Peptides against a protein of PDB entry 4BOS. Designs and how they scored, part 102

Target 1, 163 residues: chain A of PDB entry 4BOS
Amino acid sequence: PVLTRTVVPADNSCLFTSVYYVVEGGVLNPACAPEMRRLIAQIVASDPDFYSEAILGKTNQEYCDWIKRDDTWGGAIEISILSKFYQCEICVVDTQTVRIDRFGEDAGYTKRVLLIYDGIHYDPLQRNFPDPDTPPLTIFSSNDDIVLVQALELADEARRRRQ
Target 2, 163 residues: chain A of PDB entry 4BOS as posed
Amino acid sequence: PVLTRTVVPADNSALFTSVYYVVEGGVLNPACAPEMRRLIAQIVASDPDFYSEAILGKTNQEYCDWIKRDDTWGGAIEISILSKFYQCEICVVDTQTVRIDRFGEDAGYTKRVLLIYDGIHYDPLQRNFPDPDTPPLTIFSSNDDIVLVQALELADEARRRRQ

## One batch from the design tools (peptide; made by RFdiffusion4, then SolubleMPNN)

Design b1_p22_6_s4 (from b1_p22_6, 9 letters changed)
Fold by OpenDDE base, seed 1:
Structure b1_p22_6_s4 (fold): chain B 163 residues (1-163), chain A 22 residues (1-22)
Amino acid sequence: as target 1 above (163 residues)
Amino acid sequence: SKLAKEVAELEKRQAEVKAAAA
């Protein structure tokens, strides 16, 4: 088995497309962003005490209006929210630093998904199998540390090639 | 990286909120 990336469109919504891909088991849908933006806004709006200005850096309402725009980029806050929503650890391997940021690592989730990030663009990661009849895997056990090692190797190689 | 900075900032904010509530 080898960990590989699926290149998604380099648009304002690459994070959402990538998350959707991995949590849905490998479904590529570049049009999923509007729904995911609305989902995040709904979650934030539903709990203004937790998602306070101190956390968001802007008022709850301002954030909701902002994230629903078609041209705004998702980041750490959105990944955290999506991790909670999908009840899985979202691991982002960064090719610039060759480190993994693990969102939801303390929540006790049994599953994890992986993204690769180059400082601007997000892509989803999947495990491919030698057997052509076995579909790629995008959802891993939170106990599967091998996939994290493979992600770091992939990121290190990408950094070396400036990819 | 940008994400690393965002993560650090978010963790800082969360820590500040916890400290203020303590």
Scores: peptide ipSAE 0.490, ipTM 0.870, DockQ to the pose 0.039
Fold by OpenDDE base, seed 5:
Structure b1_p22_6_s4 (fold): chain B 163 residues (1-163), chain A 22 residues (1-22)
Amino acid sequence: as target 1 above (163 residues)
Amino acid sequence: SKLAKEVAELEKRQAEVKAAAA
C-alpha cells in the first residue's frame, strides 16, 4: 500500500474540499465549501461560551460572518471544528516543516484522516492498494501510526521537489 | 509555516483561557 495525494483545485476553499474528500471516503466535491462554511458558523454560533473571543480572536458573530465569506481561507480553528463534527482525528502533514499536526488527538476517536499542506494549499491523502480492484482508503484507524510515517515521507519528498 | 503558527496560537489561547478559569 502506498500513500498518495489527490490534487484538489487551488482555490480559497481547498481545505473544505480536502476534508470533505477524506471524510466521505474519496468523494471530490469542490462545490461543498458554502455548506461547510455555514456548518462551521452554525457550530460556533451555538456555543459562544466555548468559542469565545479569547479563542477565536474576534467576537463570535464576527467570526461567523467572516467564515461564511466566499473569499476567506480556513485554518486550524476550522480543522478543529470539523474534527469534532466528523468525530475523527484530522492529521495535517506540513511540507514546509515536515511535521504532523494532529487535531482531535485527545478526543478518543477511533478514526483518522490525513491532509497534506504546503503553506497555503491543502490536499487530501489516500492509501492505494496493489490490488486494482481494492478502492483507495481515506479513513484510517487512529492506531495506524504507519500511515503517519508514510505521510512524513510523502511530505519530505514533496519538500525536495518544492511541491 | 502558517499552520504551525496557527496551532501554536490556538494552544496559547487555550492555555490562557484555562489559566483564567482556574
Scores: peptide ipSAE 0.498, ipTM 0.873, DockQ to the pose 0.039
Fold by OpenDDE base, seed 2:
Structure b1_p22_6_s4 (fold): chain B 163 residues (1-163), chain A 22 residues (1-22)
Amino acid sequence: as target 1 above (163 residues)
Amino acid sequence: SKLAKEVAELEKRQAEVKAAAA
């Protein structure tokens, strides 16, 4: 088994496309972003006490309007929200730093998914199996630390290749 | 990296909110 990268379109919505891919078991849908953006906006709007200006860096309403635009890039806040929504740990391996940022690590989730990040672009990660009839795995056990090691190795190699 | 900075900032904000609520 080897951990591999699926390259998604380098557009404003690569984060959402990547998250959708891994949480849906390997479904590539570049058109999923508008619904993902609205989902996040709805979650934020539903709890203005938790998603306060202190957390968002802008008012609740401003954030909702901002994230629903088709040209805004998601980041840490959106990953945190999606982690909570999908009830899974979202692990992002960063090729610039060769480190993993784990979102939802303290929530006690049993599942984890992985993304690779190069400082601008997000791509999903998957585990391929030798048997071609066995579909790639995108949802891992939160106890599977081997996949984290593999992700770091992949990121280190990507850094050497300037990917 | 940008993400690293965002993570640090988010953690800072969360810590400040917790401190204010204590």
Scores: peptide ipSAE 0.494, ipTM 0.871, DockQ to the pose 0.039
Fold by OpenDDE base, seed 4:
Structure b1_p22_6_s4 (fold): chain B 163 residues (1-163), chain A 22 residues (1-22)
Amino acid sequence: as target 1 above (163 residues)
Amino acid sequence: SKLAKEVAELEKRQAEVKAAAA
């Protein structure tokens, strides 16, 4: 079994496309971003005490308006929110630092998904199997630490190849 | 990296909020 990268469109919504891909079991839907942006805004708006200005760096209302724009880039805050919503650990391997940022790692989730990040672009990761009858896997057990090792290896290779 | 900076900033903000509420 080999961990591989699926390249999604390099648009302003690559994070949302990548998250959707892995949490839905390998479904590529570049049109999913508007609804995911609205979902995040709804979650933030529903709990202004937790999602305060101190956390968001802007007012709750300003954030909601901002994230719903089609040209704003998602980041750590959005990944954290999506981790909570989908009840899974989201692991992002960074090719610039060759490290993994784990979102939801202390929440006790039983599932984890993986993304690869190059400094400007997010792509989803999947495990391919030698048996052609076995479809690629995007949702892993939170006990599967081998996939994290494979992600680091993939990131290191990408760095060496300037990807 | 940009993500690393975002993570660090978010953790800093969370820590400050927690400390202020203590």
Scores: peptide ipSAE 0.491, ipTM 0.871, DockQ to the pose 0.039

Design b1_p22_7_s1 (from b1_p22_7, 15 letters changed)
Fold by OpenDDE base, seed 2:
Structure b1_p22_7_s1 (fold): chain B 163 residues (1-163), chain A 22 residues (1-22)
Amino acid sequence: as target 1 above (163 residues)
Amino acid sequence: SEEERRRRREEAAAERNRALAE
């Protein structure tokens, strides 16, 4: 078993495509972004007290309009929201720092998914198996620390390739 | 086709992941 990345299109919606891929069990759907953007906007709009201007950096309404644009990039806020929605920990391994940022780590989720991030682009991670007929895994136990080690190794390798 | 094979693999993977995650 080897942890690998699936390269998704380098468009403004790579985060959404990557999250969709891992939470749906390995389905690559570059057209998923509009619906996911709407989902996030709906969640934000539904709780203006929590999703305040202080958190969003703009008014609740302005954020909702902004995130629904097809040319805006998702980040930590969106990852946090998607973590809550899908009830899973989202772990992002950063190839620039070789560190993992964990979203939803304090929520007690039993499931974990992983993304790889280079400072600009997000890609999903998956565990492949030697048997080509065995489908890869994208959803892991939140107790699976091996996958985190593998993610760090993958990020370190990626960093070395850029050196 | 390659696209159809990809879709089948994705569906199989998705099903397995959902089953294991439940």
Scores: peptide ipSAE 0.143, ipTM 0.764, DockQ to the pose 0.027
Fold by OpenDDE base, seed 1:
Structure b1_p22_7_s1 (fold): chain B 163 residues (1-163), chain A 22 residues (1-22)
Amino acid sequence: as target 1 above (163 residues)
Amino acid sequence: SEEERRRRREEAAAERNRALAE
């Protein structure tokens, strides 16, 4: 089995498309972003005490209006929220630093999904199998550290290609 | 069609992932 990258469109919604892909088991849905943006806004609006201006960098209402725009990019805040919503650890391997940022690692989730990030763009990662008729995996055990090693290797290769 | 084949593969992948993740 080999960990590979599925390239999603380099648009403002690459994070949402990538997350949707991995948490839904390998479904590429380019139209998923608007609903995911509204979902995040709803979650943020529902808990203004937790999602404070200190966390959001703007007022709760301003953030909700901002994230619902079709031209705003998601980041760590959105990943954290989506991790909680989908009840899975979201691991993001950064090709610039060759490090993995883990979201939801302390929540006790049994599942993890992986994204690759180059500083601006997110793509989903999947495990492919030699048998072409065997579908790839996007959801892994939170105990599967081998997939994290493979993600680091993939990121290192990506970094070398840019140098 | 090519789109149909893609959709079938995605559905199969999704089903397998859900089964293994449960």
Scores: peptide ipSAE 0.146, ipTM 0.764, DockQ to the pose 0.027
Fold by OpenDDE base, seed 3:
Structure b1_p22_7_s1 (fold): chain B 163 residues (1-163), chain A 22 residues (1-22)
Amino acid sequence: as target 1 above (163 residues)
Amino acid sequence: SEEERRRRREEAAAERNRALAE
């Protein structure tokens, strides 16, 4: 089995497209962002005590208005929220540093999904199998350390290509 | 059509992933 990336459109919604892809089991839906933005805004608005200005960098209401815009980019805050919503660990391998940032690692989730990040763009990762009739996997055990090693190898290769 | 075939493949993959994740 080999870990590979699926290149999603390089638009302001690449994070949402990538997360949707992995948590839904390999479904590429370029139109998923508006609904996911609304979902995040709803979650944030529902808990203003937790999602404070200190966490958001802006007021709760300002964030909700901002994230629902069609042209705003998602980041760590949105990943954390989506991790909680989908009840899975979201692991982001960074091609600039060849390090993995783990979201939801202390929540006790049994599942993990993986994204690859180059500093501005997110893509989803999936495990392909030698048997072409076996569909790829995007959801892994939170105890699967092999997939993390493979993600690091993929990121390292990407970094070498840019050198 | 190619679009329909792609959709069916995605649905099959999604179903497998969900089953294994449960």
Scores: peptide ipSAE 0.139, ipTM 0.755, DockQ to the pose 0.026
Fold by OpenDDE base, seed 5:
Formats: C-alpha cells, structure tokens, sequence
Structure b1_p22_7_s1 (fold): chain B 163 residues (1-163), chain A 22 residues (1-22)
C-alpha cells in the first residue's frame, strides 16, 4: 500500500474539493464547493458567540457573506468546522515544513482523513493498493499512525522536488 | 467511456471507505 495524492484543480475551491474527496470516499466533485461554502456559512451563523469577530477577523455576517463567494479561499477555520461536521480528524501535511497539522485530534473521532498542503493549494491523499481491483482508501482509523508517517514521507519528497 | 469508468471506480471506493469507516 502506498499513500498518494490526487491533484485537484488549482482553483479557489481546492480545499473544499479535497475535503469532499476524502470524506466521501474518493469522489472527485469540482462542483461541490458552493454547497460546502453555504454549509460553513450556516454553521458560523448559527453560533455567533463561538464564531466571534475575534475568531473570524470580521463580523459573523461579513464572514458568512465572504465564504459564500466563489472566489475566496478556505483555511484553518473552515477545516475545523468541516472536521466537526463530518466527525473526523482532518490531518493536513504541510510540504513547506514537513509537519502535520491535526484538526479535531482531541475530539475523540475514530476516523481521520488526510490532505496535503503546499502553502496555497490543497490536495487529497489516498492509500492505493497493488491489487487493481482494490479501490483506494481515503478514510483511516484515527489510530493509524502509519498513514501519518507515510504522509510525512510524501511531503518530504515533495519538498525535495522543489529544491 | 472514461467518465463512466471513473464514476464506477469512485463509487466502489466510496462504498468501501464508508464500510471501513463504520
């Protein structure tokens, strides 16, 4: 088994496309972003006490309007929200630092998914198998630390390729 | 078609992932 990345379109919705891909079990849907943006906006709007201006950097309403635009980028806030929504740990391996940022790690989720991030672009990760009849995995046990090691190796290789 | 093949692969993968995630 080898951990690999699926390159999604380098558009402003790469985070949403990548998350959708892994949480839905390997479904590439470039049109998923509008609905996911609205989902995030709905969640943020529902809890203005938690999602305060201090957290968002703008008013709750301004953020909701902003994230629903088709030309804005998602980040840590959106990942955190999606982690909670999908009830899974989202692990982002950063190719710039060769480190993994874990979202939802203390929530007690039994599942984890992995993304790879280069500072501007997100791609989903999946585990491929030698048997061509065995489909790839995108959802892993939260106890599967081997996949995290593999993600770090993948990120390290990516970093070396940039040098 | 290539699109149909891709769709079938994605559906199979999704089904397997959902089963394993339970």
Amino acid sequence: as target 1 above (163 residues)
Amino acid sequence: SEEERRRRREEAAAERNRALAE
Scores: peptide ipSAE 0.105, ipTM 0.735, DockQ to the pose 0.027

Design b1_p22_7_s2 (from b1_p22_7 with A1D A2E E5R N13A A20L)
Fold by OpenDDE base, seed 4:
Structure b1_p22_7_s2 (fold): chain B 163 residues (1-163), chain A 22 residues (1-22)
Amino acid sequence: as target 1 above (163 residues)
Amino acid sequence: DEAAREAARRAAAAARNAALAA
């Protein structure tokens, strides 16, 4: 089995498209972003004590309005929220540093998904199998640490191509 | 306006990088 990258559009919503892709088992839907932005805004609005100005960098209401714009970028806050919502560990391999940032790692989730990040753009990762009749896998066991090694190898190769 | 949108985008990118690089 080989871990591969699916390039999604660089339309300011690549994080949302990438997360949707992996949590839905490999469904590419660039139109998913508006609803995912609303979902995040709803979760943030529901807990203003936790999602404070200190965390958001703006008031709770300002953040909710901001994240629902079609041209604002999601980041670590959004990944953390989506990890909790989908009840999975979200692992982000960074091609600039060749390291993995894990979100939800202490929550006891049984599944993990993987994204690749280059400092600007997010793409989803999937495992392809030698058997052409076996569909690609995007949701892995949280005990599958081999996929993390494969993600690091993929990121290292990507970094070498850009150097 | 467009200038404000670009400023917000740059700020978001900086926050994204800082959080993921830590």
Scores: peptide ipSAE 0.036, ipTM 0.675, DockQ to the pose 0.064
Fold by OpenDDE base, seed 2:
Structure b1_p22_7_s2 (fold): chain B 163 residues (1-163), chain A 22 residues (1-22)
Amino acid sequence: as target 1 above (163 residues)
Amino acid sequence: DEAAREAARRAAAAARNAALAA
C-alpha cells in the first residue's frame, strides 16, 4: 500500500474540497465548498461565547460573513471545527517544514484523515492498494502511526523536488 | 489590486494556522 496525493483545484476552496474528499471516503466534489462554508458559519454563530473575537480575529458576525464568501481561505480554525463536526483527527503534513499539525489529537477520536499543505494549497491524501479492485482508503485508525510516517516521507520528497 | 487581496487572504490563513498550531 502506498500513500498518494490527489490534486484538487486551486480555487480558494481547496481546504474544503480536500476535507470533504477524505471524510466522505474519496469523493472529489469541488462544488461542496458553499455548503461547507455555511456549515462552519452555522457552527460558529451557534456559540459566540467560545468563538469570540479572540479566537476568530474578528467579531463572530464578521467571521461568518467572511467565511461564506467564495474567495476566502480556510485555515486552522476551520480545520478544528471540521475535526469536531466529523469526529475525527485531521492531520496536515506541511511540505515547507516537513512536519505534521494534528487537529483533534486530544479528543479521543478513533479515526484520522490526512491532508498535505504547501503554504498556499491543500490536497487530500489516500492509501492505494495493489489490488485495483480495492478502493483507496482515506479514513485511518488514529493508532495507525505508519500512515504519519508515510505522510512525512511524501512531504520530504515534495520539498526536495522544489529545491 | 487582485494580487494584494490574494496575498492578504493567504497571510490571514497563515496567521491563523500559526496561532492555533502553537
Scores: peptide ipSAE 0.029, ipTM 0.639, DockQ to the pose 0.104
Fold by OpenDDE base, seed 5:
Structure b1_p22_7_s2 (fold): chain B 163 residues (1-163), chain A 22 residues (1-22)
Amino acid sequence: as target 1 above (163 residues)
Amino acid sequence: DEAAREAARRAAAAARNAALAA
């Protein structure tokens, strides 16, 4: 079994496409972003006390309008929200630093999904099996530390190829 | 305004990078 990357479009919505891919078991749907953006806006709007200007860098309403645009980028805030919504740990392996940023790690989720991030673009990760009839796995046990090692190896290789 | 869109893109990139670096 090897961990591999599925390249999604660099269309300003790569984070949403990547998250959707892994949480839905390997479904590539670049058209998923508008709905996911609205979902995030809905969650943010529902809790203006927590999602304050200090967190968002703008008013709650301004953020909601902003994130629903098709050309704005999601980041750590959106990942945190999606982790909670999908009730899974989202692990982001960074190819620039060769480290894993874990979102939802203290929530006690039993499942984790993995993304790879290069400082600009997000892609989803999947485990491919030797048997071609066995579909790739995108949802892992939160106790599966092997996949984290494989993600670090993948990131390290990516770093070496680019630098 | 294309210039405004580009500025917003750069700002968004900087924001996400800073957040993920923490």
Scores: peptide ipSAE 0.031, ipTM 0.661, DockQ to the pose 0.064
Fold by OpenDDE base, seed 3:
Structure b1_p22_7_s2 (fold): chain B 163 residues (1-163), chain A 22 residues (1-22)
Amino acid sequence: as target 1 above (163 residues)
Amino acid sequence: DEAAREAARRAAAAARNAALAA
């Protein structure tokens, strides 16, 4: 079994598309972004005490309006929100640093999903099996550290290609 | 307008990178 990357469109909504892909078991839906953005806005609006200006960098209302635009980028805040919503650890392997940033690691989730990030663009990761009839896996056990090693290897290879 | 949106995008990218690097 090998960990592979599925390239999603670079349309400013790659984070949302990538998260949707992995949490839905490998469903590529580039049209999911508007709904995903509204979901995040709804969550943020529901808890203005937690999602304060200190966290958002802007007022709660301003953030909600901003994130719902089709050309604004999601980042760590959005990943954290989505991790909490989907009740899974979201692991982001960074090809620039060859590091894994784990979101939701202390929440006790039993599942983890993986994204690969190059400083600008997000893509989802999946495990492919030797048997072509076995569908790829996008949701892993939170105890599966092998997949993290494989993600680091994938990121390191990507970095070497740019060197 | 569009210039402001682009500035916000760049700011968001910077914030994204900073948060992920931490």
Scores: peptide ipSAE 0.029, ipTM 0.655, DockQ to the pose 0.063

Design b1_p22_7_s3 (from b1_p22_7, 8 letters changed)
Fold by OpenDDE base, seed 2:
Structure b1_p22_7_s3 (fold): chain B 163 residues (1-163), chain A 22 residues (1-22)
Amino acid sequence: as target 1 above (163 residues)
Amino acid sequence: DEEARRAAREAAAAARNAALAA
């Protein structure tokens, strides 16, 4: 089995497309972004005490209006929210630093998904199998540390290709 | 305004990087 990258469009919504891809088992749907943005805004609006200005960097209402725009980029805040919503650890391997940022790692989730990040763009990761009739895997056990090693290898290769 | 769009994307990218590095 090999861990591979699926390139999604760089259309300002790559994070949402990438998360949707991995949590839905490998479904590429660039049109998912508006609903994903609204989902996040709904969650944030539902708990203004937790999602404060200190966390959001802006008022709760301002954030909700901002994230629902079709041209704003999601980041760590949105990943954290989506991790909680989907009840899974979201691991982001950074090709610039060759490090993995783990979201939801202390929540006790039994499953994890992986994204690859280059400082600008997000893509989803999947495990491909030798049997062509076996579909790629996007949801892994939170105990599967081999997939994290494979993700770091992908990041290192990507870094070497750019340098 | 393409320049304004580029500035907004750059700011967004910087925010992403800062958040992930924390």
Scores: peptide ipSAE 0.150, ipTM 0.753, DockQ to the pose 0.065
Fold by OpenDDE base, seed 5:
Structure b1_p22_7_s3 (fold): chain B 163 residues (1-163), chain A 22 residues (1-22)
Amino acid sequence: as target 1 above (163 residues)
Amino acid sequence: DEEARRAAREAAAAARNAALAA
């Protein structure tokens, strides 16, 4: 079993495409972004007390209009929201720092998914098995820390390739 | 405006990177 990266399009919506891929068990659908953007906007709009200007960097309404554009990039705010929505940890391994940022780690979720991030682009991660008839795994147990080690190894290898 | 879009993407990249590192 080896952890591998699936490259998704760099079309300003790679975060949404990547999250959709892993939470849906390996479904690549770049057209998912508009609906996911609207979902996030709806969640943000529903709780203006929590999603304050201090958190968003703009008014609640301005953020909602902004995130629904097809050329704006999601980040930690959107990952946090999607973690809560899908009820899973979202673990992001950063190839620049070789660190894993875990979203939803204190929520008690039983499942985790993994993304790889290079500073500008997100891709989903999956575990491939030696048996070709066994489909890749994108949803892991939240106590599977081996996959986190594998993600760090993958990120370190990616970093070495760039340097 | 392409220049505005480019600037927005650059700003967004910096923002999300900083947020992840926080």
Scores: peptide ipSAE 0.124, ipTM 0.740, DockQ to the pose 0.064
Fold by OpenDDE base, seed 3:
Structure b1_p22_7_s3 (fold): chain B 163 residues (1-163), chain A 22 residues (1-22)
Amino acid sequence: as target 1 above (163 residues)
Amino acid sequence: DEEARRAAREAAAAARNAALAA
């Protein structure tokens, strides 16, 4: 089995598309972004005490309006929210630093999903199997550290290609 | 317009990096 990257459109919503892909078991749906954005806004609006201006960098209401725009970029805040919503660890391997940032690692989730990030764009990762009849896997055990090693290898390879 | 939008994306990218590194 090998970990591979599925390139999603760079349409300002790559984070949402990538998360949707991995949590839905490998479904590529670039049209999922509006709903994902609304979901984020709904969660943020529901807890203004936690999602404060200090966290959001803007008022709760301003953030909700901002994230629902079709051209704003999600980041660590949105990943954290989506990790909690989908009850899974979201691991982001960074091709610039060749390190993994783990979101939700202390929540006790049994599942993890993986994204690859280059500083401006997110793509989902999946495990492909030699048997063509075995579908790719996007949801891993949170104890599967081999997939993290494979993600680092993939990121290192991507970094070397840029050098 | 578009120039301001590009600047906003640059700021967003910087924010992403800072947040992930935290």
Scores: peptide ipSAE 0.110, ipTM 0.721, DockQ to the pose 0.064
Fold by OpenDDE base, seed 1:
Structure b1_p22_7_s3 (fold): chain B 163 residues (1-163), chain A 22 residues (1-22)
Amino acid sequence: as target 1 above (163 residues)
Amino acid sequence: DEEARRAAREAAAAARNAALAA
């Protein structure tokens, strides 16, 4: 079994496309972003006490209007929100630092998904199997530390190619 | 202007990267 990267379009919505891919079991849908942006805005608007200006960097209403634009980039805030919504840990391996940032790690989720991040672009990760009849896996056990090791190896190799 | 667009994207990337590291 090998952890591999699926390249998604760099269309300002790569984070949303990547998250959708992994949480839906490997479905590539670049058209998912508008709905996901609205979902995030809805969640933020529903709890202005939690999603405060201190967290958002702008007022609750301003954030909601901003994130629904088709040209704004998601980041850690959006990943955290999506982790909570999908009830899974979202692990982001950074190819520049060769580190994994884990979102939702303290929530007790039983599932984890993985993204790869290069400082600009997000892509989803999946586990491929040698048997062609076995579909790739995008949703892992939160106890599966092997997949995290594989993600780090993938990121380290990417960094070496740039050095 | 492509250079201006690139600069804007890089600034946005830096911002979300900083958030990830926080």
Scores: peptide ipSAE 0.135, ipTM 0.733, DockQ to the pose 0.065

